# Designs tried in a protein design run: peptides against a protein of PDB entry 4A54. Part 6

Target 1, 94 residues: chain A of PDB entry 4A54
Amino acid sequence: MSVADFYGSNVEVLLNNDSKARGVITNFDSSNSILQLRLANDSTKSIVTKDIKDLRILPKNEIMPKNGTKSPSTNSTKLKSAETYSSKNKWSMD

## One batch from the design tools (peptide; made by RFdiffusion4, then SolubleMPNN)

Design b2_p26_8_s4
Fold by OpenDDE base, seed 3:
Formats: sequence, structure tokens, C-alpha cells
Structure b2_p26_8_s4 (fold): chain B 94 residues (1-94), chain A 26 residues (1-26)
Amino acid sequence: as target 1 above (94 residues)
Amino acid sequence: SEEEEKLKELLKKLEEQLEEQKKKEE
């Protein structure tokens, strides 16, 4: 199994500075240990793995993509607005 | 969850492998 098996997954990342990032995993740079997320505004965020405190994979039944998209995709999925999503979700680890 | 821990473990393992490779190339 590789990190590539998680490409397209919706995740919430808790960073060491207690900030949060939500997005779809689009890439992992093994040479630099950088996880790449596509955010709700279609921008890309690069996160150094050493800065990750916790990571939550969002359930498949949770509506995060905009416009009725059933599941996240690495190519074209738009995420739901952070404000709307945050009101529905509780931070928990399984 | 199990999936979350598995992803974290894979990321950590890849970092360790990269560090070991760098040490061998020096």
C-alpha cells in the first residue's frame, strides 16, 4: 500500500499550530515529504508532514463537494464552503 | 480511525526511507 491509495480522499488536517486545513489529497512528494491538498476555492495547499498533528479522513457519505458531487475526485471536485461544513462536523478520530 | 492511522504511518515510513537513502548516498 502507498500514499497514492488515498488520492481523492477528503481530509481535515490539524497542524501543530492548531490551525486546520480541509481538502482533497492530490499528491504526495516523497522526496520533500510534502502532502498536497486541493482546497474549497480550488487552490492548492502544500503541507510538510512534520507539521501535521492529526489527520481525519471524512466519511464518504458526508457531503463536502459542491454541486451535488457524490465523492471527491483528484481532478475536478469542488469542496463545500468551510463555514457550512464546519457547522455540521465534529472533530473526532476513529 | 484505522484509515487515518494507516495514512500517518505510511507518511512516516516514507520519510524514514528517504532519510536512510540520503545517508547511503553520502
Scores: peptide ipSAE 0.250, ipTM 0.708, DockQ to the pose 0.040; fails the geometry check
Fold by OpenDDE base, seed 1:
Structure b2_p26_8_s4 (fold): chain B 94 residues (1-94), chain A 26 residues (1-26)
Amino acid sequence: as target 1 above (94 residues)
Amino acid sequence: SEEEEKLKELLKKLEEQLEEQKKKEE
């Protein structure tokens, strides 16, 4: 397994200086040990791996607010739960 | 090298997070 297996993953990186960076892994320079992230503003940030204190993968559904892409308003069509009122006609044969 | 050790640590953390995500999707 290589860092390349995680290309396209959205991650949060905690640095040794306690700063955080969030972005998509776009590249890893093995020669210089540099992780490249694309940030929400479409800029690129290079992080030296030795400066990384911790890393977490963010859920795919966490849409980083891309500034410009209109998240398709998923019209949450309220699936009207058709309350199947099963009117159980209790035919009580009295 | 220290750099290789740090990379291995990073990969281990990534693998762990990926496994945790898979478990949440089941």
Scores: peptide ipSAE 0.177, ipTM 0.671, DockQ to the pose 0.648
Fold by OpenDDE base, seed 5:
Structure b2_p26_8_s4 (fold): chain B 94 residues (1-94), chain A 26 residues (1-26)
Amino acid sequence: as target 1 above (94 residues)
Amino acid sequence: SEEEEKLKELLKKLEEQLEEQKKKEE
């Protein structure tokens, strides 16, 4: 079992300063011990795990208001391979 | 809940692993 098993879970995080953050777990940086949450306004909040006093997993039925998170359209920027049209400059050596 | 406890335990374990790694690099 890893922290990744909780990706997509809605959580309420109580911080050491008694502030609260609510969001979806989107990532965990194991190198820096940083938990990343996506908030209701579609912003991202990074929380250092040492600053977490408590964590609660929210039940699925608490529909966070669907602010229309436009799924970032994976603009598959098809890198159009610049077909280098080798303009054959036919140097007509007359 | 059991899931909350598991998540807290995993976070704690990861923090401990990071501290151990830092101690080995010194």
Scores: peptide ipSAE 0.189, ipTM 0.686, DockQ to the pose 0.035
Fold by OpenDDE base, seed 4:
Structure b2_p26_8_s4 (fold): chain B 94 residues (1-94), chain A 26 residues (1-26)
Amino acid sequence: as target 1 above (94 residues)
Amino acid sequence: SEEEEKLKELLKKLEEQLEEQKKKEE
């Protein structure tokens, strides 16, 4: 198995500075240890792998909000009251 | 998930290999 097997996967990357990046894996440069993501705005972001604190693979059905396509106004069903979902660390890898 | 862990492990292994190569070039 290689990193290339994950090309096209939607991922959310948590960086060491606690910032987040979300995009599709488009490339990995093994020589420089750089992961390339295509972002929702079709720009590319290069991330040095040593700066990655955690990573999660997003479900295929989770469409990254492309800036341009007006998602039809699906009626914002008021998500009812914040049931205290136990703060399971959103970054716990299952 | 298992897939996430595999990706992280692969990235880590590649980083380790790169570091080992640098040490051999010194």
Scores: peptide ipSAE 0.271, ipTM 0.725, DockQ to the pose 0.044; fails the geometry check

## One batch from the design tools (peptide; made by RFdiffusion4, then SolubleMPNN)

Design b2_p27_4_s2
Fold by OpenDDE base, seed 2:
Structure b2_p27_4_s2 (fold): chain B 94 residues (1-94), chain A 27 residues (1-27)
Amino acid sequence: as target 1 above (94 residues)
Amino acid sequence: EEEEKKKKEREELTKKLKEAIKKILEK
């Protein structure tokens, strides 16, 4: 099993400095041994693997970083219903 | 019981992830 198999997993990472980071695994740079997490604010945090003291996979129901579902701005493009004013020009031919 | 099963599954997955990371660090 590779780290790539865990892409999309929500994890809590405990760093050697006792700080914690929570985010979704988005990438792993094997060349530099860097784990990339997408945080709740949609920022990306790069963590050097050697600085990881511990990690755990979080439940799916735990606060996924609210990817700010940008509410699809339903740009309700008010389709201005082009009221095709079908001006029935009733040309009454007299 | 289902929550406990899910917890155990996460623990196993966590272990696998740790092992995967460890293997990379050892290379």
Scores: peptide ipSAE 0.557, ipTM 0.884, DockQ to the pose 0.420
Fold by OpenDDE base, seed 1:
Structure b2_p27_4_s2 (fold): chain B 94 residues (1-94), chain A 27 residues (1-27)
Amino acid sequence: as target 1 above (94 residues)
Amino acid sequence: EEEEKKKKEREELTKKLKEAIKKILEK
């Protein structure tokens, strides 16, 4: 199997510096051995493969980066119908 | 039982991913 077979998989990556990254595998640069993850904030993190200490595939039900379909918060702000104060400026053309 | 099966599947996939990465590094 190739790394490309895992595109779209949600992974947790443990780096050699003991930092962790979580994201969806979006790309792998074979020339530079760079793994690209889409993070929860929709940013992309590039990880040099040699810096990976460990990794695991996460369940699909865990926090997939919300594809920013902003659920339109139907904050139905009832636009209070601004009462059109019809200021009948009677332009009396006399 | 289904969750355990899914867990095992993820573990196997994880192993395959690690192997795929290892093969790239050895190249």
Scores: peptide ipSAE 0.560, ipTM 0.883, DockQ to the pose 0.388
Fold by OpenDDE base, seed 5:
Order: structure tokens, then C-alpha cells, then sequence
Structure b2_p27_4_s2 (fold): chain B 94 residues (1-94), chain A 27 residues (1-27)
């Protein structure tokens, strides 16, 4: 099992400083060991895994953060193909 | 009975999540 298998799960995280965070697991950065939670106010909180004292999965009926569908706006940067206006400089050869 | 089953399931899933995180920290 991977952390990715728990994406979408509502969790309560207890940190080493005794603060608590509640949210839905949206991502995990394995390189930096950072857990990302979407909170009830639709903000994202990044938690360093080493700072986690305890964690539990919450029932589905508890305060689900409002589905801020941050649809990844695929900013399809439409690379506006530079229409190279080939200015046909008709060099009239006289 | 259904609530107890759901509780046990969440506890098992919580354990699996903790194990998954632990495996990443060990690498």
C-alpha cells in the first residue's frame, strides 16, 4: 500500500507541537516527505511527515472540506504558434 | 454493529496509512 491509496481520505493529524489539522489528503511529496491536506476553508496545508505525532482517518460524515475542486486548471498555455507572418517581401527584380 | 465494523475498518486503514508513511521515511 502507498500513501496515494489514501488520497481523498479525511484525516486528523496531530503534530509534535500538539496542534491539530483536519483535512482531505490531496497529495504526498515523497521526495520531501510532505503530506498535503485540503482544509475546510479550501486552503491547502503542507505538513512535513516528521512533524506528525499521530494520525487517524475520520468517518466520511465528519466535516468534509468543501470540495474546492481545484481542477488543475490545465493552463493549456496555448502556445500561440507565432504565426510567422511571412511578409512576402516581393522583391520585384527589375 | 455496523458502526463498530466501520470503526474497525478505519482503524485498520489508519494502521496501513501509518505503515505506508513509515516506509517512505525509511528510504
Amino acid sequence: as target 1 above (94 residues)
Amino acid sequence: EEEEKKKKEREELTKKLKEAIKKILEK
Scores: peptide ipSAE 0.552, ipTM 0.883, DockQ to the pose 0.326
Fold by OpenDDE base, seed 4:
Structure b2_p27_4_s2 (fold): chain B 94 residues (1-94), chain A 27 residues (1-27)
Amino acid sequence: as target 1 above (94 residues)
Amino acid sequence: EEEEKKKKEREELTKKLKEAIKKILEK
C-alpha cells in the first residue's frame, strides 16, 4: 500500500518533539517526504515524515475538519423537464 | 462488537500506513 491509499483519512500524528497534529491526509510529497494534513480550521500543515514519531488513524466520527465545502446548494433546479413540445411540423408536401 | 471490529480495522490500517511511511524513509 502507498500513502496515497490513505488520502482522506483522519489521523493523529505524534512528532519527535512530542507535539501532536490532527487532520485529514490530503497529500504526500514523495520528493520531499512531506505529509500534508488539513486541520480543523481548514489550514494545511506540512509534516516532514522523518519527524513523525507515531501516528494513528482516528475514527471517522471524530472531529473532521469542517469541509467548508459549502454544500453546493444543490439548487435542485428542478430541471422542469422542458416538455419539448415536439411541434410535429407536419410538412405536408402537395 | 461492531465498535471492536472498527477498532481492529483502524489498527490494521494504521499499521499499513506506518509501514508505507517506513518504506518511504528507507528509500
Scores: peptide ipSAE 0.551, ipTM 0.883, DockQ to the pose 0.457

## One batch from the design tools (peptide; made by RFdiffusion4, then SolubleMPNN)

Design b2_p28_1_s4
Fold by OpenDDE base, seed 4:
Structure b2_p28_1_s4 (fold): chain B 94 residues (1-94), chain A 28 residues (1-28)
Amino acid sequence: as target 1 above (94 residues)
Amino acid sequence: KKKKKEEEKKREELTKKLKEAIKKILEK
């Protein structure tokens, strides 16, 4: 199997400096031995594979904390009920 | 419970395969 077979997998990477990164594998640069992860904030982190101490694939259901996309405040624009001005056009044909 | 254990086992196997794939690249 190649690293490419794991594109789209959510992984936790433990680095040699004991820092951790979590993200989805988006690319692997074989020429430079760089693993690219898409993080929860939609940024990309490049990790040199030699700096990887350990890694694990996370369950698919572990929702990467989406950076709070501001829920579009559905400004419930109160549709002001357009008062149907019933213009009683009283056309009195005298 | 059984399904969760099987899924975890599969994930562990996939993790092992990924580690091996990375190791093979580092050895080239």
Scores: peptide ipSAE 0.587, ipTM 0.891, DockQ to the pose 0.381
Fold by OpenDDE base, seed 1:
Parts: C-alpha cells; sequence; structure tokens
Structure b2_p28_1_s4 (fold): chain B 94 residues (1-94), chain A 28 residues (1-28)
C-alpha cells in the first residue's frame, strides 16, 4: 500500500514540535519525502515526513473546521466624509 | 453504535497502513 492510496483522506498530523496540522492529503513527494496537505483555508502545507511524530485519519464526516474566518468585523469606520468645503472659486470675470 | 465502532476500527486500520507506508519510505 502506498501513500498515494490515501490521497483525499483527511488526516491529523502531529509534528515533532508538538504542533498539529489537519488537512487532506493531496500529494506525496517520494523523492523529498514531503507530505502535502490541503488545509481548511485551501492553503497547502508541506510536511517533511521525518518531522511527523504521529498521524491519524479523521472520519469523513468531521468537517474540517472551516476556520470560520471571523470576518473581521469590518468596523465600518464611518469615514466621516470630511465635507470638503468646495471653495467657491469666484471667477471674477470683469 | 455497532456500525460506528466498525467504522472507527476500519479507520484505525487505515491509519496503521498509512503509518506503515510512510515508515517504509523513511526506511529506504
Amino acid sequence: as target 1 above (94 residues)
Amino acid sequence: KKKKKEEEKKREELTKKLKEAIKKILEK
């Protein structure tokens, strides 16, 4: 069985630095031993397999938590329209 | 409940297979 057989699988990877990555396996570079994960934000994370401490396949129904981009509440700073006082250029035609 | 446990077991087996696949690459 090859890593390619697991393409499309949702996995949680525990790294040697105790950080975790969660994503879908999209590719494996055998030459460089790099596992590529598509993250919830559609970015791709490349993980060197030697840095993997542990991994698990997640159930399909575990919706990758869409990082709810908390839409930064665009505090619509109501830019107070500085009423640019239109300086009436008095064209003195005389 | 039984179906869920079976699915979990299958996932665990797949996880093991994936780990072994990665391990085999690292050992080469």
Scores: peptide ipSAE 0.587, ipTM 0.891, DockQ to the pose 0.350
Fold by OpenDDE base, seed 3:
Structure b2_p28_1_s4 (fold): chain B 94 residues (1-94), chain A 28 residues (1-28)
Amino acid sequence: as target 1 above (94 residues)
Amino acid sequence: KKKKKEEEKKREELTKKLKEAIKKILEK
């Protein structure tokens, strides 16, 4: 199996400095040996594989980082009502 | 209870496979 087979999996990574990261595997850079995680805040964390002390796949029922489904922010661009200044050119034909 | 244990075992196996996949890349 390749790391790519685990894209979309929620993982907990324990680093050599005893810090932890939790996120969804989004990418793996094989050239640089960098694991990319999408965190709960929709940010991306790059982890050098050599810095990984341990990792585990989390149950699906555990809080998946909200895929920032960008709720389409209906940018209600308040179309500023272009006040169509209908300048009625009153061509008064006298 | 049995289903939960089976799911946990499956997750552990998948975790092992992921670790092995990462290790194989580091060895290249």
Scores: peptide ipSAE 0.587, ipTM 0.891, DockQ to the pose 0.361
Fold by OpenDDE base, seed 5:
Structure b2_p28_1_s4 (fold): chain B 94 residues (1-94), chain A 28 residues (1-28)
Amino acid sequence: as target 1 above (94 residues)
Amino acid sequence: KKKKKEEEKKREELTKKLKEAIKKILEK
């Protein structure tokens, strides 16, 4: 399994400095080994994975930070078909 | 009670899998 399989999971992370962070996994940067968490205040915290001492997945019923799951506003950008009003330049040949 | 224990076990298993996934990335 990849870290991406756990996107949306609520986790508690214990860091090497004994600080704790709680949030929802929103992204993982594989190039830099950075785990991104959305916190309860809707801010994003970036955690370097080498600094993680321990982590656990929390039950869904624990006060999840308000995942402002912005429902993807399907901005159905209704691509209004630019009706190319073909201005029929009626070339009236006189 | 039995359902709660099963859910906790599943969460523990998922936690283990997440840790393994992170470990594999750190080893590349």
Scores: peptide ipSAE 0.586, ipTM 0.890, DockQ to the pose 0.384

Design b2_p28_3_s2
Fold by OpenDDE base, seed 3:
Structure b2_p28_3_s2 (fold): chain B 94 residues (1-94), chain A 28 residues (1-28)
Amino acid sequence: as target 1 above (94 residues)
Amino acid sequence: SLEEELAKKLQESLEKLKEELKKLGLLK
């Protein structure tokens, strides 16, 4: 399991300051623990993982960025996260 | 690690979504 398994998923992120950000997961910087979201306006927002209070994956029928990839579909027989990336990281418990 | 924690949160969220969709009859 890795964050990369969820690339392309549409998520709503709740930050520690109680603000929210919604976008498609496009990348994760492992070195700096930074999650990158593509927002509805096609800009990219970088979120430091430690600032994340909670998050939820949104179904496909939720509002998505213009250039976002599909999120889990509501009409899918077997709902899965985006698995378009071949690289699977095995994480150590740090 | 923070990365692992984030991945776990994502997985948990996905599972919750699946359950919600099942309850709505939108997912088998």
Scores: peptide ipSAE 0.545, ipTM 0.885, DockQ to the pose 0.437
Fold by OpenDDE base, seed 5:
Structure b2_p28_3_s2 (fold): chain B 94 residues (1-94), chain A 28 residues (1-28)
Amino acid sequence: as target 1 above (94 residues)
Amino acid sequence: SLEEELAKKLQESLEKLKEELKKLGLLK
């Protein structure tokens, strides 16, 4: 049994912070344990599995309310781009 | 694994939905 078996399913996800997200399961990142949902506005929301408190599958005919619920701000860890230290090797040929 | 746990939760939710639909006569 895998999460992929449920691709295309409409789900309501309850997060640990008690916020809710509704959308269609489009993908699961097994390496990072991230669930991806397509929302009613056609945007994609990524949810870390450890943040999921509960979930339920919704019937197909349920109109996804545009819940303007504030999605928990995914702290985009700014991957600090490794500044390539251009070491100017000043070869001073004394 | 976290994936297995999530898959299990999804399956349980699906089974619950199926039972509810059966009770309503919408599923055999």
Scores: peptide ipSAE 0.578, ipTM 0.884, DockQ to the pose 0.371
Fold by OpenDDE base, seed 4:
Structure b2_p28_3_s2 (fold): chain B 94 residues (1-94), chain A 28 residues (1-28)
Amino acid sequence: as target 1 above (94 residues)
Amino acid sequence: SLEEELAKKLQESLEKLKEELKKLGLLK
């Protein structure tokens, strides 16, 4: 299991200072333990892993409160499963 | 490692999401 398994997932990150960031996981710097998120404005935010208190994966097309942080207008979430799911499901893990 | 911890958090979040989606009938 690695962070790379979740590239493309839309996440909300809660930092130790209680600030939040939302974006798509684009990269992880293993050498420096830095998580990189693509934000709604297409900029990239680098977050030091030790500063992360918690995080959650956001489903696609979920309307989230802004709360000072814009959500990506177009988001994607990568879900992994050993099972195949029908494309009829709104949120497929494929 | 920090990476492993982060990966675990991501996995836990994914599992939670999966369960929630199942409860809502949005996932098998």
Scores: peptide ipSAE 0.557, ipTM 0.885, DockQ to the pose 0.469
Fold by OpenDDE base, seed 1:
Structure b2_p28_3_s2 (fold): chain B 94 residues (1-94), chain A 28 residues (1-28)
Amino acid sequence: as target 1 above (94 residues)
Amino acid sequence: SLEEELAKKLQESLEKLKEELKKLGLLK
């Protein structure tokens, strides 16, 4: 039995600090014992296995309520909205 | 190993889920 057997599974991870993370298992780094989850916002969270207190498999059809579980406010790096520089190429046909 | 422990936790969780689904009549 390996973690790879569960790739693609949706899980809720409870950490030792009582914080929670929900995501799809995408990878496991055996060398460093790091579990990688794809979160609802398509970002990746890396979790050190020793920090995991408990976990549970979530059903696929469970509409993960986007319950804003306050993921610890990782500083919303304001994705600077690429200001669509509407470079109005004023092609002055003069 | 830590990996084996994690895999075991995942399997245990899956078995619990299966049992719950059986109780709900969603698994035969």
Scores: peptide ipSAE 0.578, ipTM 0.884, DockQ to the pose 0.414

Design b2_p28_4_s1
Fold by OpenDDE base, seed 3:
Structure b2_p28_4_s1 (fold): chain B 94 residues (1-94), chain A 28 residues (1-28)
Amino acid sequence: as target 1 above (94 residues)
Amino acid sequence: LSFSKNDKPPSKEQIEEAKKLAEELEKE
């Protein structure tokens, strides 16, 4: 199984700063541990996996709330604090 | 536009899928 098996899934992510992001998984950069979401406004948001506190997969029939809808506090799966992913920003600007 | 806030707790299946996704996110 890989993260790619979840591409196209609607997810709600609770971040460590208590902010929420909701979007469709479009990409995952395993090398940098970056999850990319497409938001309801068609913008993309890149999230470092270490900044994820909780994640839930939304049912296919759940309309992605437009920006500003407080999603009900559904039982999020607490992501155990993954070990300090060394933020090696391997942005080799080569 | 009735936003049905599906205030329903995630199904057991959804929780398992979320756990699998979380596991894959932690492995890479």
Scores: peptide ipSAE 0.394, ipTM 0.738, DockQ to the pose 0.058
Fold by OpenDDE base, seed 2:
Structure b2_p28_4_s1 (fold): chain B 94 residues (1-94), chain A 28 residues (1-28)
Amino acid sequence: as target 1 above (94 residues)
Amino acid sequence: LSFSKNDKPPSKEQIEEAKKLAEELEKE
């Protein structure tokens, strides 16, 4: 088994400073002992493994807390309903 | 907004998987 077997796993890492990081394992640099996580904001965080106090693997179904970045209100450009001005063909029977 | 921290204790399986990951991180 290798760390690579866990690529794509969502993990919560507790660091020695009691800070937490949550992300998907994207890479591990064995030479430098660096675990790379992709965070919810698509940024990457590199963590030195010696700084890890504890880790847990999150179930696949746990929705990564979408940082409630307000979905930019898609300005639903209210496509103004093209009022099909049905030009009333006023049949002027002359 | 009740953040139900469903701090469900990790299943035995999740604990075992986390242990395996930890072991692989420490082997180097």
Scores: peptide ipSAE 0.411, ipTM 0.741, DockQ to the pose 0.042
Fold by OpenDDE base, seed 5:
Structure b2_p28_4_s1 (fold): chain B 94 residues (1-94), chain A 28 residues (1-28)
Amino acid sequence: as target 1 above (94 residues)
Amino acid sequence: LSFSKNDKPPSKEQIEEAKKLAEELEKE
């Protein structure tokens, strides 16, 4: 099985910062671990998989509610936090 | 515009599909 088998699926992604994104899976970059979503406003959002806390697949009949709807506690699949190597981008501005 | 609160818990199938997707996102 591959991520490509889920292209066109409508998903809700909960990020580690507790923000949510809803959209259709349009692409996955395996080399960079980037999931691409098409949002309700036809914009595209790229999400690094390490920033994903939980994911759910929305039923086909669920009209993507505009941003205001409290997501019911759907059984989110915990993506196992791979060890967040805190790459402290110490931008040492020398 | 009646926002039907689809408070229906995800089906067992939807949970399984989400688990499969999560597994594929983690493998790479």
Scores: peptide ipSAE 0.391, ipTM 0.735, DockQ to the pose 0.048
Fold by OpenDDE base, seed 1:
Structure b2_p28_4_s1 (fold): chain B 94 residues (1-94), chain A 28 residues (1-28)
Amino acid sequence: as target 1 above (94 residues)
Amino acid sequence: LSFSKNDKPPSKEQIEEAKKLAEELEKE
Protein backbone atom coordinates (compact mmCIF):
# COMPACT_ATOMS: atom_id res chain seq x y z
CA MET B 1 0.00 0.00 0.00
CA SER B 2 1.24 3.54 -0.70
CA VAL B 3 0.10 7.08 0.01
CA ALA B 4 -0.84 7.26 -3.67
CA ASP B 5 -3.70 4.86 -2.96
CA PHE B 6 -5.29 7.72 -1.02
CA TYR B 7 -4.98 10.37 -3.72
CA GLY B 8 -8.35 12.04 -4.15
CA SER B 9 -9.35 11.28 -0.56
CA ASN B 10 -10.72 14.16 1.45
CA VAL B 11 -8.88 14.49 4.74
CA GLU B 12 -8.74 16.63 7.83
CA VAL B 13 -5.27 17.12 9.22
CA LEU B 14 -4.60 18.38 12.72
CA LEU B 15 -1.15 19.91 12.97
CA ASN B 16 1.14 20.08 15.98
CA ASN B 17 0.36 23.78 16.29
CA ASP B 18 -3.34 22.84 16.70
CA SER B 19 -4.23 24.30 13.31
CA LYS B 20 -6.45 22.26 11.03
CA ALA B 21 -6.40 21.79 7.31
CA ARG B 22 -9.03 20.12 5.17
CA GLY B 23 -8.45 19.12 1.63
CA VAL B 24 -8.05 16.49 -1.00
CA ILE B 25 -4.77 14.62 -1.15
CA THR B 26 -3.18 15.54 -4.46
CA ASN B 27 0.42 14.53 -3.96
CA PHE B 28 2.94 13.14 -1.55
CA ASP B 29 6.65 13.79 -1.73
CA SER B 30 8.22 10.87 0.06
CA SER B 31 11.72 12.28 -0.25
CA ASN B 32 10.81 15.41 1.65
CA SER B 33 7.89 13.92 3.63
CA ILE B 34 5.48 16.53 2.28
CA LEU B 35 1.76 15.90 1.91
CA GLN B 36 -0.01 18.18 -0.54
CA LEU B 37 -3.66 19.06 -0.07
CA ARG B 38 -6.00 20.91 -2.38
CA LEU B 39 -8.16 23.14 -0.21
CA ALA B 40 -11.77 24.20 -0.75
CA ASN B 41 -10.60 27.49 -2.30
CA ASP B 42 -8.61 25.53 -4.91
CA SER B 43 -5.34 26.59 -3.30
CA THR B 44 -2.74 24.02 -2.38
CA LYS B 45 -1.23 23.46 1.03
CA SER B 46 1.96 21.56 1.61
CA ILE B 47 2.24 19.90 4.99
CA VAL B 48 5.34 18.31 6.42
CA THR B 49 4.30 14.95 7.79
CA LYS B 50 6.28 15.47 11.01
CA ASP B 51 3.95 18.39 11.76
CA ILE B 52 0.86 16.17 11.57
CA LYS B 53 -0.59 15.34 14.97
CA ASP B 54 -3.80 13.73 13.76
CA LEU B 55 -5.37 12.67 10.49
CA ARG B 56 -8.85 11.57 9.54
CA ILE B 57 -10.41 10.63 6.24
CA LEU B 58 -13.69 12.41 5.64
CA PRO B 59 -16.57 10.41 4.24
CA LYS B 60 -17.17 11.00 0.55
CA ASN B 61 -20.73 12.05 1.30
CA GLU B 62 -19.65 14.83 3.57
CA ILE B 63 -20.28 17.48 1.07
CA MET B 64 -17.40 19.62 1.92
CA PRO B 65 -19.40 22.75 2.09
CA LYS B 66 -18.76 23.73 -1.41
CA ASN B 67 -17.91 27.20 -0.67
CA GLY B 68 -21.06 28.12 -2.43
CA THR B 69 -19.60 28.91 -5.54
CA LYS B 70 -23.17 29.08 -6.38
CA SER B 71 -22.97 26.61 -9.04
CA PRO B 72 -24.39 29.27 -11.14
CA SER B 73 -27.70 27.72 -11.49
CA THR B 74 -27.02 27.58 -15.07
CA ASN B 75 -30.49 28.62 -15.42
CA SER B 76 -30.78 26.56 -18.45
CA THR B 77 -31.48 29.65 -20.29
CA LYS B 78 -33.89 27.84 -22.43
CA LEU B 79 -32.23 28.76 -25.59
CA LYS B 80 -35.44 30.15 -26.79
CA SER B 81 -35.27 28.44 -30.07
CA ALA B 82 -34.76 31.57 -32.01
CA GLU B 83 -37.80 31.03 -34.10
CA THR B 84 -35.96 31.79 -37.24
CA TYR B 85 -38.71 33.98 -38.45
CA SER B 86 -38.19 32.95 -42.01
CA SER B 87 -38.46 36.45 -43.33
CA LYS B 88 -40.54 35.44 -46.32
CA ASN B 89 -38.69 37.45 -48.88
CA LYS B 90 -41.66 39.13 -50.53
CA TRP B 91 -40.41 38.57 -54.04
CA SER B 92 -41.72 41.77 -55.58
CA MET B 93 -42.70 40.75 -59.05
CA ASP B 94 -41.92 43.73 -61.16
CA LEU A 1 -0.83 10.02 14.67
CA SER A 2 -4.02 10.06 16.76
CA PHE A 3 -7.61 10.17 15.46
CA SER A 4 -9.69 13.23 16.29
CA LYS A 5 -12.91 12.66 18.22
CA ASN A 6 -15.32 14.45 15.94
CA ASP A 7 -19.08 14.54 16.59
CA LYS A 8 -19.69 11.43 14.57
CA PRO A 9 -17.29 8.74 15.50
CA PRO A 10 -15.68 7.58 12.31
CA SER A 11 -16.80 4.20 11.17
CA LYS A 12 -14.46 1.33 11.91
CA GLU A 13 -13.67 1.33 8.22
CA GLN A 14 -12.72 5.01 8.23
CA ILE A 15 -10.49 4.48 11.23
CA GLU A 16 -8.74 1.62 9.52
CA GLU A 17 -8.29 3.60 6.32
CA ALA A 18 -6.92 6.59 8.22
CA LYS A 19 -4.64 4.27 10.16
CA LYS A 20 -3.32 2.81 6.92
CA LEU A 21 -2.73 6.28 5.54
CA ALA A 22 -0.95 7.31 8.73
CA GLU A 23 1.25 4.24 8.57
CA GLU A 24 2.20 4.97 4.98
CA LEU A 25 2.97 8.61 5.84
CA GLU A 26 5.25 7.49 8.69
CA LYS A 27 7.10 4.79 6.72
CA GLU A 28 8.25 7.01 3.85
Scores: peptide ipSAE 0.409, ipTM 0.756, DockQ to the pose 0.067; fails the geometry check

Design b2_p28_4_s4
Fold by OpenDDE base, seed 1:
Structure b2_p28_4_s4 (fold): chain B 94 residues (1-94), chain A 28 residues (1-28)
Amino acid sequence: as target 1 above (94 residues)
Amino acid sequence: LKFDESWKPPSEEEREEAKKLAEEQKKK
C-alpha cells in the first residue's frame, strides 16, 4: 500500500520517543521520508518516518476536525478494521 | 497525490535542532 492511499486519512502516529500526534495526512515527501500532518488547530507537523514506531488509521466516524476542506472523493473503499500498519513498509510514493 | 507545492520539508539543520530539543526535553 502506498502512503498515497492514506492521504486525507485521520491518523494517530506513535513516535519512537513514545509521543503521539494526531492529524490528517496532507503530504508525504518520499525523498526526505517526511510525513506531514495537519493537526486539529490547523497547524502542520512534519514527522520523519524513521521516527515513527506505529501508525494507526482512525475510523472516519471519529469527529474529524471540521475544517471544511473538501476531502477529495477518495472512493470509499471500506478500509476494513483499524489495522495498525507497521512502519516497516517502505512507503513508496506511487 | 495533491501535494501542496508550498510545503517544504524541514532542512537537515532544522531536523537536527528538533532532535536536540527533543533529547533535551527528555533530560528534563
Scores: peptide ipSAE 0.114, ipTM 0.605, DockQ to the pose 0.038
Fold by OpenDDE base, seed 3:
Structure b2_p28_4_s4 (fold): chain B 94 residues (1-94), chain A 28 residues (1-28)
Amino acid sequence: as target 1 above (94 residues)
Amino acid sequence: LKFDESWKPPSEEEREEAKKLAEEQKKK
């Protein structure tokens, strides 16, 4: 599983400090391992991937930020909507 | 993945400020 599989998806990120962030994945800096989320208020939040404890994909029916980046039609591998993904080794750029 | 060329990674100072703000919000 690569970061490309999550691009444009609405996600909930659980951080190591037990804080949560919800937003759409808009950018990923592979060199610095930084994930950018667009939040519901159209602001952006940058998260270092090492600080991510868990990440889950939210269903499409949940309120997405209005300026939704068109999810590139990545082949919808049925990522089970309920699967929590550990950040360890899943942020590879294939 | 599309990259926005206008995007800049947060500075270390901005990251520490964001952590403080998150902790303050959790206490309210």
Scores: peptide ipSAE 0.120, ipTM 0.599, DockQ to the pose 0.037
Fold by OpenDDE base, seed 5:
Structure b2_p28_4_s4 (fold): chain B 94 residues (1-94), chain A 28 residues (1-28)
Amino acid sequence: as target 1 above (94 residues)
Amino acid sequence: LKFDESWKPPSEEEREEAKKLAEEQKKK
């Protein structure tokens, strides 16, 4: 299981404190191990990957963020490593 | 910022370390 499996999909993240977040994966900061989610209200949430207990793809029938990306095609299209779906270049942990 | 496809979920060991760290931070 890798983050690439979920990129662009609507996901539910279960944190180590048993809190949940739902959103679309928009960015990953490899230097700080921070995952950025776009939430349903179009805000962003930055999560340290060490705090993630579990992650799952949500069904398409669930509420999606307004500016969600297309679900990754089942075909192993190698995502271009340099792509970003957010103009936000500053990371903050919630 | 660029996406890193090499990311994997944390191991069970890493999760327990993160929980421990979070608990220690709450005690301070």
Scores: peptide ipSAE 0.099, ipTM 0.590, DockQ to the pose 0.056
Fold by OpenDDE base, seed 4:
Structure b2_p28_4_s4 (fold): chain B 94 residues (1-94), chain A 28 residues (1-28)
Amino acid sequence: as target 1 above (94 residues)
Amino acid sequence: LKFDESWKPPSEEEREEAKKLAEEQKKK
């Protein structure tokens, strides 16, 4: 699965230090393997993917940061089920 | 893939500072 498939998705990231971050995936740096999240307070948090223990896609009905930037209608396939994605997934930009 | 080219990854210094802050918050 590519990180691109999750752009605009609200996610909960569990880090290796057992801390959690919640936000919308706004960017990914493939060169440095850095995931950018927009948080509920409209701030951004950059997370190194190697520090991610687990990632869960949150249902759309959960509190998303309201920034009205028209997420391009990427057909967010209704990822119906809260799928947990292990950090072992090679996020490729292919 | 809409990549915002204006986005810059955190510097090593920013990463270390963020790590330090996270460790300091755990001690509280």
Scores: peptide ipSAE 0.119, ipTM 0.591, DockQ to the pose 0.039

